# Designs tried in a protein design run: peptides against a protein of PDB entry 5K2M. Part 159

Target 1, 273 residues: chain A of PDB entry 5K2M
Amino acid sequence: MRIGITYTVLRREEMAIKERAGEFGEVVMLHEDDLLFPGNYDLDVVIIRNVSHFKALYTARLFESEGIPTVNSSRLIFEAGDKLFATLRLAGKVPVPEWKAALSEGGALRVPDSLGYPLVSKPVFGSWGRLLAKVNDRDSLEAVLEHRKWMKNPLYGIHYFQEFVEKPGRDIRSYVIGGEFVGAIYRYSNHWITNTARGGKAEPCSDPEVEELSVKAWEAFGEGALAIDIFESEKGLLVNEVNPNMEFKNAARVTGADMAGKLVEYAVEVAKT

## One batch from the design tools (peptide; made by RFdiffusion4, then SolubleMPNN)

Design b2_p24_2_s1 (from b2_p24_2, 9 letters changed)
Fold by OpenDDE base, seed 4:
Structure b2_p24_2_s1 (fold): chain B 273 residues (1-273), chain A 24 residues (1-24)
Amino acid sequence: as target 1 above (273 residues)
Amino acid sequence: SVEELLQQLDEDAAEEEKLVPSGA
């Protein structure tokens, strides 16, 4: 078996995936600079670890065009990595924060009529809480919409909003790979944007309700490896978003779960189908 | 344009790369 691993930056996750993949076969590390298509790739599966959502998406689709399966698939990356498309999948299976989408400024200005204030403005793409805005009032909404007009990427003209969820100074990140719950962590932050990359502490989360909800959230997509962001709210657990390009170094460290091994095992299963 | 979209996607990706905490 020949396992490709595409990457932008050799992070702890990519190192762990490489190490574990070496136990199952030959490992081919593919930096973004090594990727040219059409190509002559002799690989049974590719693990997609490109940092960029779009680079990951296109890389997956390009390998699939060569008949090489990917983990995650381009379909999963596309549906899970877009916050709106992910919400469309999730909302049919699990509790999600109340949301609205608008395709114009005039539509977006009516979002508070349904969601009220405060609300959260999200880009449909992007990582680490980039361009998340807590919108407390009309003036803030108008400012966010005005700024979006000056952004070059037309995807910023897709207006996605959620209700603002009051969190208990933490959120939950769970991991489901191939339909198996692998583990979960609490991410602590004093900021309304909870992200461990911003200096948050991580602690193990052992909650059967989180496990059940995480599996159901994964079942909304029905394939691949997903990190699932869950909020503890007054309404109960809410699935906020999923990530098809998961960081797991903190979760693996805190839980002791072999997330890299589970990802490789799943990739090996995908290669055999 | 499609070119402007692609360029912005690359710029956004490059910003994401910078936001990845160096695993120090």
Scores: peptide ipSAE 0.016, ipTM 0.475, DockQ to the pose 0.092
Fold by OpenDDE base, seed 1:
Formats: C-alpha cells, sequence, structure tokens
Structure b2_p24_2_s1 (fold): chain B 273 residues (1-273), chain A 24 residues (1-24)
C-alpha cells in the first residue's frame, strides 16, 4: 500500500495523517509545488489535504485522471465544498435552514419576500465565516449586493441566502468518515458566527441525535470524510453545511477521537475497492 | 498560527479570485 498525501501546509492534521498512514504502508508526502501532471505516480490512494478548495478539487481530479482514487474524491470536494451544491444534497435527506438562491441582484432583492428578515448572505465558496453577512433589513441587503458587484470572482454573483438561525451561543461540528460517526464538538462563541479558530471554546458533544443526523447528512453524499456543521434551533437540529477539507485538530484534542487514523483507514479501504 | 493560516487562506482566496477569469 502506497499512500499519497497532498498538502499546502504541514499542519497538525497532516502530521497526524502522515503518522497514521505510516502504519498502513509507504507514505508519500506531496507538497503542492511537487504536483505536476500528467505524472508517473505509483500510489494506491491519495489523501487530499490541500488548503484551497479549488486546489484540492483539481488535485483530486488530476490523480483520478491517472487512475488513482482520492480521499476525498473530486466529486465529493465539488459537491460538498460548494455551500449551495451541498445544500441541494442535504435538503433531500436532512433538515436544513430555509434557503434561497438567486442568480441576479433583482432576484436577490426578492429573497426576503420568501424568507423574511433577518437573512444570512453566504458566498457559495470560502471558509472561516468569510463574507458571511447578517442581513437585517432592505438597506443591508442592498449594501451586500452592491459590494458583490465589485467582487472580481463571478461566483460572488451567485447569491445564496439562509434564514437566520438563533443559536444557543454555540454550534455543533461533527465528523463522519466512510459513513462512521467519529465524533462531535460544541463550538462556543458570543458572536452569531461560531468559529473555534477565532478563539472559541470547544467541548465534546455526546448526543445520539447529533450522531444520527450526522450520519444521515453524510449519506446525502455517500462517500468520503466530512465535517458537518449543525445548528441547534427552535425547529430542532439543522445541518448548516459540510466541509470536505476538514480541520480536526481541535475536535481530536477535545474528543480524543483518532480522526487521522479513521481517515487513513478509510483511504486504505478506498484503495482496495 | 491561526492568523497565519487565515492569512494564507485569504491569499489563497485572493488567488482563487484571480483564477476565475473575470468575464468581461
Amino acid sequence: as target 1 above (273 residues)
Amino acid sequence: SVEELLQQLDEDAAEEEKLVPSGA
């Protein structure tokens, strides 16, 4: 078994994945600077750990073109890494926040007629709560839409909105790998954007309802390793988004779960199929 | 640091913004 690991930065996650992969076979670390295609890669599977969503997507697709399976697959990265495409998968299987998509400013201006206020404006791509806006009124909506016109990336012209979900000062991040629930954490924040990277407290989440919902959310995609963001709402648990490029350092630390090992085990299974 | 990672992610996002051709 020869296991590739692609990476942009050698984080704690990549170090843990490397260490665990070494127990299953030969490990080939592949920095982004080393990735040239077409190439003669002698690998049974590649674990994709590129930081950029698009670099991860293209890297996965390039290895797949050489007949090498990837974890995650380019299909999964594409569908799960786009918030709108992820919502389309999730909405058929699990409770999600009410959402609307608009393809023009004129369409976006009518979103409140369906969802009311407050809204959350999201870009379809991006991490760490970047360009998330709580839109409380018409003036705020117009301001967000005006700013989007001046953004160079045409994907900012895809207007994705959710209802604003009142959260109990926290959200849940769960991890499902190969259909197995690996663990979950509460992420505490005094801000409506919960992000542990910005100094939020993390605590273990041991809720059977979270576990069941997380597995069902993974089943909407049917493959790979996903971090799943869940909201506690007055309507019950809502699956907000998934992340195919999961960070798990905080979750692994807090839960004690071997997320790196589970990811490698799954990659080894994928290599055998 | 998380700040360095955020900065790299902002740089990557800015590079990703460059990779999508601004359609005229």
Scores: peptide ipSAE 0.008, ipTM 0.464, DockQ to the pose 0.068
Fold by OpenDDE base, seed 2:
Structure b2_p24_2_s1 (fold): chain B 273 residues (1-273), chain A 24 residues (1-24)
Amino acid sequence: as target 1 above (273 residues)
Amino acid sequence: SVEELLQQLDEDAAEEEKLVPSGA
């Protein structure tokens, strides 16, 4: 078996994936600079670890066009990596924060009529809470919309809003690979945006309700490896978003779960199908 | 940590690359 691993930066996750993949076959590390298509690659499967969502999406689709399966698939990356498309999948299966989408400024200005204030403005793409805005009032909404007009990427003209969820100073991040729950962590933050990369504490989460909800959230997509961000709210557990390009170094460290091994095992099974 | 900052910067760069074609 020949296992490709595409990457932008060799992180702890990519090193762990490489190490575990070496137990199953020959490992081919593919930096973004090594990728040229059509390339006639001799690979049985490719693990997609490109940092950019769009680079990951296109890389997956390019390998699939050569008959090489990917983990994650371009379909999963597309549907899960877009916050709005992910919400559309999730909302049919699991509790999600109340949301609205608008395709114009005039539409966006009416979002508070349905959701009230405070709101969370999200870009449909992005990581690490980038360009998330807590919109407390009309003036803040107008400012966010004004700034979006001057953003060059047309995707910033897609206005996605959620209700603001009051959280107990933490979020949950769970991991589901091939339909198996692998583990979960609490991410502590004094900021309304929880992110462990911003110096947040991580602790193991051992909650059967989180496990069940995480599997159901994965079943909304039905394939691949997902990190799942869950809020603890007054309404109960809410699935906020999923990530098809999961970071797991903190979760693996805190839980002791072999997330890299589980990802490789799943990729090996995908290569056999 | 410095590693977390570097990772954030790499993600920041990667997200800016979603906005700017790699080649400017």
Scores: peptide ipSAE 0.010, ipTM 0.458, DockQ to the pose 0.095; fails the geometry check
Fold by OpenDDE base, seed 3:
Structure b2_p24_2_s1 (fold): chain B 273 residues (1-273), chain A 24 residues (1-24)
Amino acid sequence: as target 1 above (273 residues)
Amino acid sequence: SVEELLQQLDEDAAEEEKLVPSGA
């Protein structure tokens, strides 16, 4: 067994994945600067850990073109890494926040007629709450739409909106790998954008409803390793988004779950299929 | 252009790298 690991930055996650992969076979670390295609890669599977969503997507597809399976697959990265495409998968299986998509400013201006205010404007791509806007009124909506017109990336012209969900000062992040629930955490924040990277406290989440919902959310995609963001709302648990490029350091530390080991075990299973 | 799109994707990636806490 020869296991590739692609990466941009050697984080704690990549170090843990490398260590666990060494128990199953030979490990080949591949920095982004080492990647040229077409290439002659002697690998049975590649674990994709590139930071960029698009670099991860293209890296996965390039290895697949050489006949080498990837974790995650380019299909999963594409479907899960776009918030709108992920919502289309999730909405058929699990409760999600109410959402609207518009393909023009004139369409976007009618979104409040169905969602009301406040609402959340999201780009379809990007991480860490980048370009998330809480839109409280018409003036704020017009400002967000005006700024989007001047953004060079055509994907900013895809207008995705959700209802604003009032959260109890926290959200939930769960992890499902190969259809197995691995663990979950509460992420505490005083800001409406909850993220552990922004100095929030993390605590273990042991809730059977979260476990069941997380597995159902993974089944909407049917493969790979996913982090799942869940909101606690007045109408119950809502799956907000999924992430095919999992950060798990805080979750592994807080839960004691061997997320790196579970990811490697799944990659070894994928290599055998 | 495709090059401008790729450059924006690289800028987005570089911003994501900066948002990853150096101690995470």
Scores: peptide ipSAE 0.013, ipTM 0.463, DockQ to the pose 0.091; fails the geometry check

Design b2_p24_2_s2 (from b2_p24_2, 12 letters changed)
Fold by OpenDDE base, seed 3:
Structure b2_p24_2_s2 (fold): chain B 273 residues (1-273), chain A 24 residues (1-24)
Amino acid sequence: as target 1 above (273 residues)
Amino acid sequence: SVEELLEQLDRDAEEDEKLVPSGF
């Protein structure tokens, strides 16, 4: 078996994936600079670890065009990596925060009539809470919409809004790979945007409700490896978003779960189908 | 150490991704 691993930067995750993949066969590390298509890649499967959502999506689709399966698939990356498309999948299966989408400024200005204030403006794409805005009032909404109007990427004209969920100073990140729950962590932050990259503490999360909800959230997509972001709310657990390009170094460290091994095992399964 | 180097690469990757405008 020949396992490709595409990457932008060699992180702890990519090192762990490489090490575990070596137990199953030959490992081919493919930096973004090495990727030219059409190519004649002799690979049974490719694990996609490109940092950029769009680079990951196109890389997956390019390998698939050559008959090489990818983890994750381009379909999964496309549907899970877009916050609105992910919400559309999730909302039919699991509790999600209340949301609205508008395709114009005039539509967006009516969102508070349904969601009220405070609400959260989100771009449909992007990582680490980039361009998330807590919108407390009309003036703040108008300011966010005005700024979006001058942004060059037309995807910023897709207005996605969510209710503001009060969090207990933390959120939950769970991991589901091939339909198996692998583990979960609490991510602590003093900021309303919980992110471990901002110096937050991580702790193991051993909650059967989180496990059940995480598997159901994965079933909304039905394939691949997903990190799932869950909020603890007064309404109960809410699935906020999913990530088809998971970081897991902190979760693996804190839980002791072999997330890299589980990802490789799933990739090997995909290669055999 | 290798661990310190990996942690630095992780920080650099996170910073680079934060600096890359959403949509690239």
Scores: peptide ipSAE 0.008, ipTM 0.479, DockQ to the pose 0.062
Fold by OpenDDE base, seed 1:
Structure b2_p24_2_s2 (fold): chain B 273 residues (1-273), chain A 24 residues (1-24)
Amino acid sequence: as target 1 above (273 residues)
Amino acid sequence: SVEELLEQLDRDAEEDEKLVPSGF
């Protein structure tokens, strides 16, 4: 078994994945600078750990073009890494926050007619709550839309909105790998954007409803390793988003779950199929 | 500390994710 690991930065997650992969076979670390295609890669599977969503997507697709399976697959990265495409999968299987998509400013200006205020404006791509805006009124909506016109990436012209979910000062992040629930954490924040990368406290989440919902959310995609962001709302649990390029250092530390091992085990299974 | 270095690497990785090339 030869396991590739693509990476941008050797984080705690990549170190843990490397260590666990070494128990199953030969490990080939592949920095972004090492990636040239077409190549003669002698690998049974590649674990994709590139930080950039687009680099991860293209890296996965490039290895797949050479007959090497990836974890995650380019298909999963594409569908799960886009907030709108992920919502389209999730909405048919699990409760999600009410949402609207608009393809123009004129469409976006009508979103409050359906969802009311406050709204959350999201880019369809990007991590760590970047370019998330709580839109409380018409003036704020117009300001967000005006700023989007000046952004160079055309994907910023895809307007994705959610209802604002009042959270109990926390959210839930769960992890499902190969259909197995691996663990979950509460992420505490006094800000409406909860993220442990922003200095939020993490605590273990041991809730059977979270576990069941997390597995169902994974089943909407049916493959790979996903982090799943869940909101506690007055309507019950809502699946907000998924991440096909999950950070898990905080969750692994807090839960004691071998997330790196589970990821490698799944990659080894994928290599054998 | 190793933790501060890792936090810096996380910030650098966040900056690298901002490098969605202008023009995509």
Scores: peptide ipSAE 0.008, ipTM 0.466, DockQ to the pose 0.056
Fold by OpenDDE base, seed 5:
Structure b2_p24_2_s2 (fold): chain B 273 residues (1-273), chain A 24 residues (1-24)
Amino acid sequence: as target 1 above (273 residues)
Amino acid sequence: SVEELLEQLDRDAEEDEKLVPSGF
C-alpha cells in the first residue's frame, strides 16, 4: 500500500500520521510545492493535511480526479469546512445554536428581530476564531456590516449569525473517525472565544452524552474524520461547528487516544473500498 | 511561533480564497 500525505507545514499531527502510516505501507510525503496536476501519482489513498481550507479542498478534488481516494474527501471538506453548510447538515440531526443567514446588509439588519441580542457574527470560512464578533447592539451590527463591505473576498457578503451561547468558561472538542468516537476534551478559556492555541487548558472529557451527540453529528456528514465543537448551554449540548482538517496534538496528549493511528487505519480502509 | 505561522498561512489562504468551487 502507498499512502500519500499532503501538507503545508510539518506539524506534530503530520509527523504522527507519517509515523503511523509507515506501519501500513510506503509513505509519500507531499508538500504543497510538490503538487502538480494532472500527474502520475502511484498512491492508494491520500491523507489531506493542507492548512488552507480551499487548498485542502482542491487538493482532494484533484487526487479524486486521478482516481485516488482522499481522507477527507473533497465533498466532506466542502460541506464541513463551511460553517453555514455544516450548520445545514447538523441542524437536521443534532441540536445547534439558533442561527440566521442573510445575503444582504438589509437582510442582516433584520436578524436581531428574530434572534435578539447579543449575536455572534461569523464568516462562513476561516479558523482560529478569526472575524468572530460578539454583537451586543444595533451600532455594533452596523459597524460589522460596514467593515464587511470593504473586505475583498465576496464570501464576507454571506452574513452568518448565531445566538450568543453563554458557556461555563469552556467548550468541548470531540473526535469521530469513520463513525467511531475516538475521544473528547474540555477547552478552558476566560474569553467567550475558546481556543486552546491561545493558551487554554485542556482536560479529558468522559461524558456519554458527548459521545452519542458526537457520533450523531458525524452521521450528518456520513464519512471521514471530524473534530466536533460542542457547547454546554442552558438548553443542553449544542453542536457549534465541525472541522474536516482537525488539529489533535492537545487532544491526543490529554486523552491518550491514538488519533493519528485511527486516522491512518480509516485511510487504509478507504483505500480498500 | 508555529501557531502564528499557521494563523498567517490561514490569513494568506483566505486572501487568495475568492470563490467557492462550482459543481460541488
Scores: peptide ipSAE 0.014, ipTM 0.499, DockQ to the pose 0.078
Fold by OpenDDE base, seed 2:
Structure b2_p24_2_s2 (fold): chain B 273 residues (1-273), chain A 24 residues (1-24)
Amino acid sequence: as target 1 above (273 residues)
Amino acid sequence: SVEELLEQLDRDAEEDEKLVPSGF
């Protein structure tokens, strides 16, 4: 068994994955600078840990073109890593925040007619709460739309909005790998954007409803390893988004769950299919 | 920026490397 691990930066996650992968076979660490295609990598599976969504997506697809399976697959990275495409999968299986998509400024200006205010404007791509805007009124909506016109990436012209969900000063991040619930944490924040990478506290979440909902959210995609972001709302639990390139250092530390081991075990299973 | 985030990730990785005992 030869296990590739692609990465941008060696984080605690990549170190843990490397360590656990060593129990199953030879580990080949592949920095982004080591990757050139077409190539002959002689790998049984590749664990994709590139920080960039697009780099992860293209890396996965490039290995798949060489006949090497990836965790996650390029399909999963594509569908789960886009907030709108993820919502399209999730909305048929689990409760999600109310949402609208618009493909023009004129369409986006009509979103409040359906969802009201306040809204959350999200880019369809990106992590760590980048370019999230709470849109409280018409002036704020016009400002967000004006800024989008001057953004160079055409994907910023895809206008994705959610209802603003009032949260109890926290959200939930759960982890499902190969259809198995591995663990969950509460992420505390005094800001409406919750992120543990921004100094938020994390605590274990042991809620059977979270476990059940997390597995159902994973089943909307039907493969791979996902982090799942869940809101506690007045309407109950809502699946906000999923991440096919999950950070888990805080979750592993807080829960004691073997996230890296479970990911490697799943990658070894994928290599054998 | 993406660069500031990568720099923050690098700083977090460096802080994480400082927390990895030098025994590897």
Scores: peptide ipSAE 0.007, ipTM 0.442, DockQ to the pose 0.048

Design b2_p24_2_s3 (from b2_p24_2, 10 letters changed)
Fold by OpenDDE base, seed 3:
Structure b2_p24_2_s3 (fold): chain B 273 residues (1-273), chain A 24 residues (1-24)
Amino acid sequence: as target 1 above (273 residues)
Amino acid sequence: SVEELLKRLEEDAAEVEKLVPSGF
């Protein structure tokens, strides 16, 4: 068994994945600077750990073109890494926040007629709460839309909105790998964006409803390793988004779950199919 | 060298710890 690991940066996650992969076979670390295609790589599977969504997507597709399976697959990275495409999968299986998509400013200006105020404007791509806006009124909506017109990337012209969900000063991050629930954490924050990236405390989440909902959210995609963001709302649990390029350092530390081992075990299973 | 590779990995790790705030 020869296991590739692609990476932009050697984080604690990539170190843990490397260590666990060494128990199953030969490990080949592949920095982004080492990747040239076609490359005739002698690998049974590649674990994709590129930081950039687009670099991860293209890296996965390039290995697949050489007949090498990837974790995650380019299909999963594409569908789960886009907030709108992920919502389309999730909405058929699990409760999600109310959402609207518009393809023009004139369409976007009608979104409050359905969602009301406050609402949340999201880009369809990006991580760590970048370009999330809480829109409280018409003037704020017009300002967000005006700024989007001047953004060079055409994907900023895809207008994705959610209802604003009141949260109890925390959200839930769960992990599902190969259809198995691996663990979950609460992420505490005094800001409406609860990402622990902004200095929030993490605590273990042991809730059977979270476990069941997380597995159902993974089943909307049917493959790979996903981190799942869940909101506690007055309407119950809502699946906000999924991440096919999961960080897990804090979750592994807080829960004691072997996230890296589970990811490697799944990659070895994928290599045998 | 292995040392240059380790240094590159550490510099890369420090850059991503700045870019990727520890949140998952």
Scores: peptide ipSAE 0.007, ipTM 0.404, DockQ to the pose 0.098; fails the geometry check
Fold by OpenDDE base, seed 5:
Structure b2_p24_2_s3 (fold): chain B 273 residues (1-273), chain A 24 residues (1-24)
Amino acid sequence: as target 1 above (273 residues)
Amino acid sequence: SVEELLKRLEEDAAEVEKLVPSGF
């Protein structure tokens, strides 16, 4: 077994994955600078750990073109890493926050007619709560739309909105790998954007309803390793988003779950299929 | 040391997380 691991930065997650992969075979660490295609890679599977969503997506697709399976697959990275595409998968299987998509400013200005205020403006791509805006009124909506016109990436012209979900000062992040629930945490924050990278406390979440919902959310995609962000709301649990480039350092520390081991085990299974 | 290197790599990773969106 020869296991590739692509990476941008050697984080604690990549170190843990490397260590566990060494128990199953030869490990080949592949920094982004090492990647050139078409190549002659002698690998049975590649674990994709590139920080950039698009670099991860293209890296996965390039290895797949050489006949080498990836974890996650380019399909999963594409569908799960875009908030709108992920919503389209999730909405048919699990409860999600009410959402609207508009493809023009004129369309976006009509979103409050359906969702009301406050609403949340999201880019379809991005992490760590970047460019999330709580839009409380018309003036704020116009300001967000005006700023989007001057952003260079054309994907900022895709206007994605959700209802504002009032959360109990926390959200849930769960992990499902190969269809198995691995663990979940509460992320505490006094800010409406909950993120542990912003100094939020993490605590274990042991809730059978979260476990069941997390597995159902994973089944909307049907493969790979996903982190799942869940909101507690007055309507019950809502699946907000999924992440195919899961960070798990805090979750592994808090839960004691062997997330790196589970990811490697799944990659070894993928290599054998 | 290996520990110092790992610490530096974690610091560099945290910097990249702040500066580089996962979407780019």
Scores: peptide ipSAE 0.008, ipTM 0.458, DockQ to the pose 0.135
Fold by OpenDDE base, seed 4:
Structure b2_p24_2_s3 (fold): chain B 273 residues (1-273), chain A 24 residues (1-24)
Amino acid sequence: as target 1 above (273 residues)
Amino acid sequence: SVEELLKRLEEDAAEVEKLVPSGF
């Protein structure tokens, strides 16, 4: 078994994945600078850990073109890593926040007619709550839309909105790998954007409803390793988003779950399929 | 650091911005 691990930065997660992968076979660490295609890669599977969503997506697809399976697959990265495409999958299986998408400013300006205010404007791509905006009124909406026009990436012209969900000063991040629930944490924050990367406290979450919902959310995609972000709302649990390029250092630390091992085990299973 | 990750993501976003012409 030869296990590739692509990475941009050797984080705690990549170190843990490397360590666990070494128990299953030969580990080939592939820095982003080492990736040239087409290439003669002799690998049975590649674990995709590129930081960039797009670099991860293209890296996965490029390895797949060489006949090498990836964890996650390019399909999963594409569908789960885009907030709108993820919502399209999730909405048919699990409760999600109310959402609207518009493909023009004129369309976006009508979103409040359906969702009201406050709204959350999201880019379809990105992490750590980057470019999330709480849109409280028309003036704020116009400002967000105006700023988006001057952003160079055309994907910023895809206008994705959610209802603003009042949260109890925390959210839930769960982890499902190969359809198995691995663990969950509460992420505490005084800010409406809950993220442990922003200095939030993490605590273990042991809730059977979270576990069930997390598995159902994973089943909307049907493959791979996903982090699942869940809101506790007045409407009950809502699946906000999924992440096919999950950070898990805090969750692993807090829960004691061997997330790196589970990821490697799943990658080894994928390699054998 | 988170800042370095954010910077790299900004660089990655900027790289994607270079790859996708602003008219698409």
Scores: peptide ipSAE 0.010, ipTM 0.461, DockQ to the pose 0.070
Fold by OpenDDE base, seed 1:
Structure b2_p24_2_s3 (fold): chain B 273 residues (1-273), chain A 24 residues (1-24)
Amino acid sequence: as target 1 above (273 residues)
Amino acid sequence: SVEELLKRLEEDAAEVEKLVPSGF
């Protein structure tokens, strides 16, 4: 078996994936600079680890066009990596925060009529809580919308909003690979954005309800490797978002779970189908 | 320490943010 690994930067995750992949076959590391299509790639499967969502999406689709399956698939990257598309999959399968989407400023200004304040403005794409805004009032909403007009990427004109969920100073990140729950962590922060990449403490989360909900959230997509962000709310557990290009170094360290191994095992299974 | 871990995480995140151009 020949396993490709595409990457932008050789992070701890990519090193671990490479190491584990070596136990299953020949490993071909493919930096973004090595990728040219159409190509003559002799690979049974490609693990997509490009940092950029769009680079990951296009890389996956390009390999698939050559008959090489990818983990994650371009379909999964597309649907899970967009917060709105992910919400559309999750909604009706698992509890999610109340949400609205608007396609214009005029539409966005009416979102509080249904969600009230405070609400959270999110880009449909992006990582690490970038451009998340807690919108407490009309003035703040107008300011966020005004700033979006000056952003060059037209996707910033897609206005995605959630209710503001009061969290107990933490959120949950779980990992599901090939439908198997691999592990979960609590991410602690005194800020309403609880991302561990912003200096949050991580602790193991061992909760059967989290495990069950995480698997159900994965089943909304039905394939691949996903990190799942879950909120503890007064309404119970809410699935906030999923990430098809997951970071797991902290979760692996804290839980002791072999997330890299599980990802490789899944990729090997995908290669055999 | 937790503080050293947090610093490393912040450095890693800042490095990744530099590698991902604002908006892509």
Scores: peptide ipSAE 0.007, ipTM 0.413, DockQ to the pose 0.083

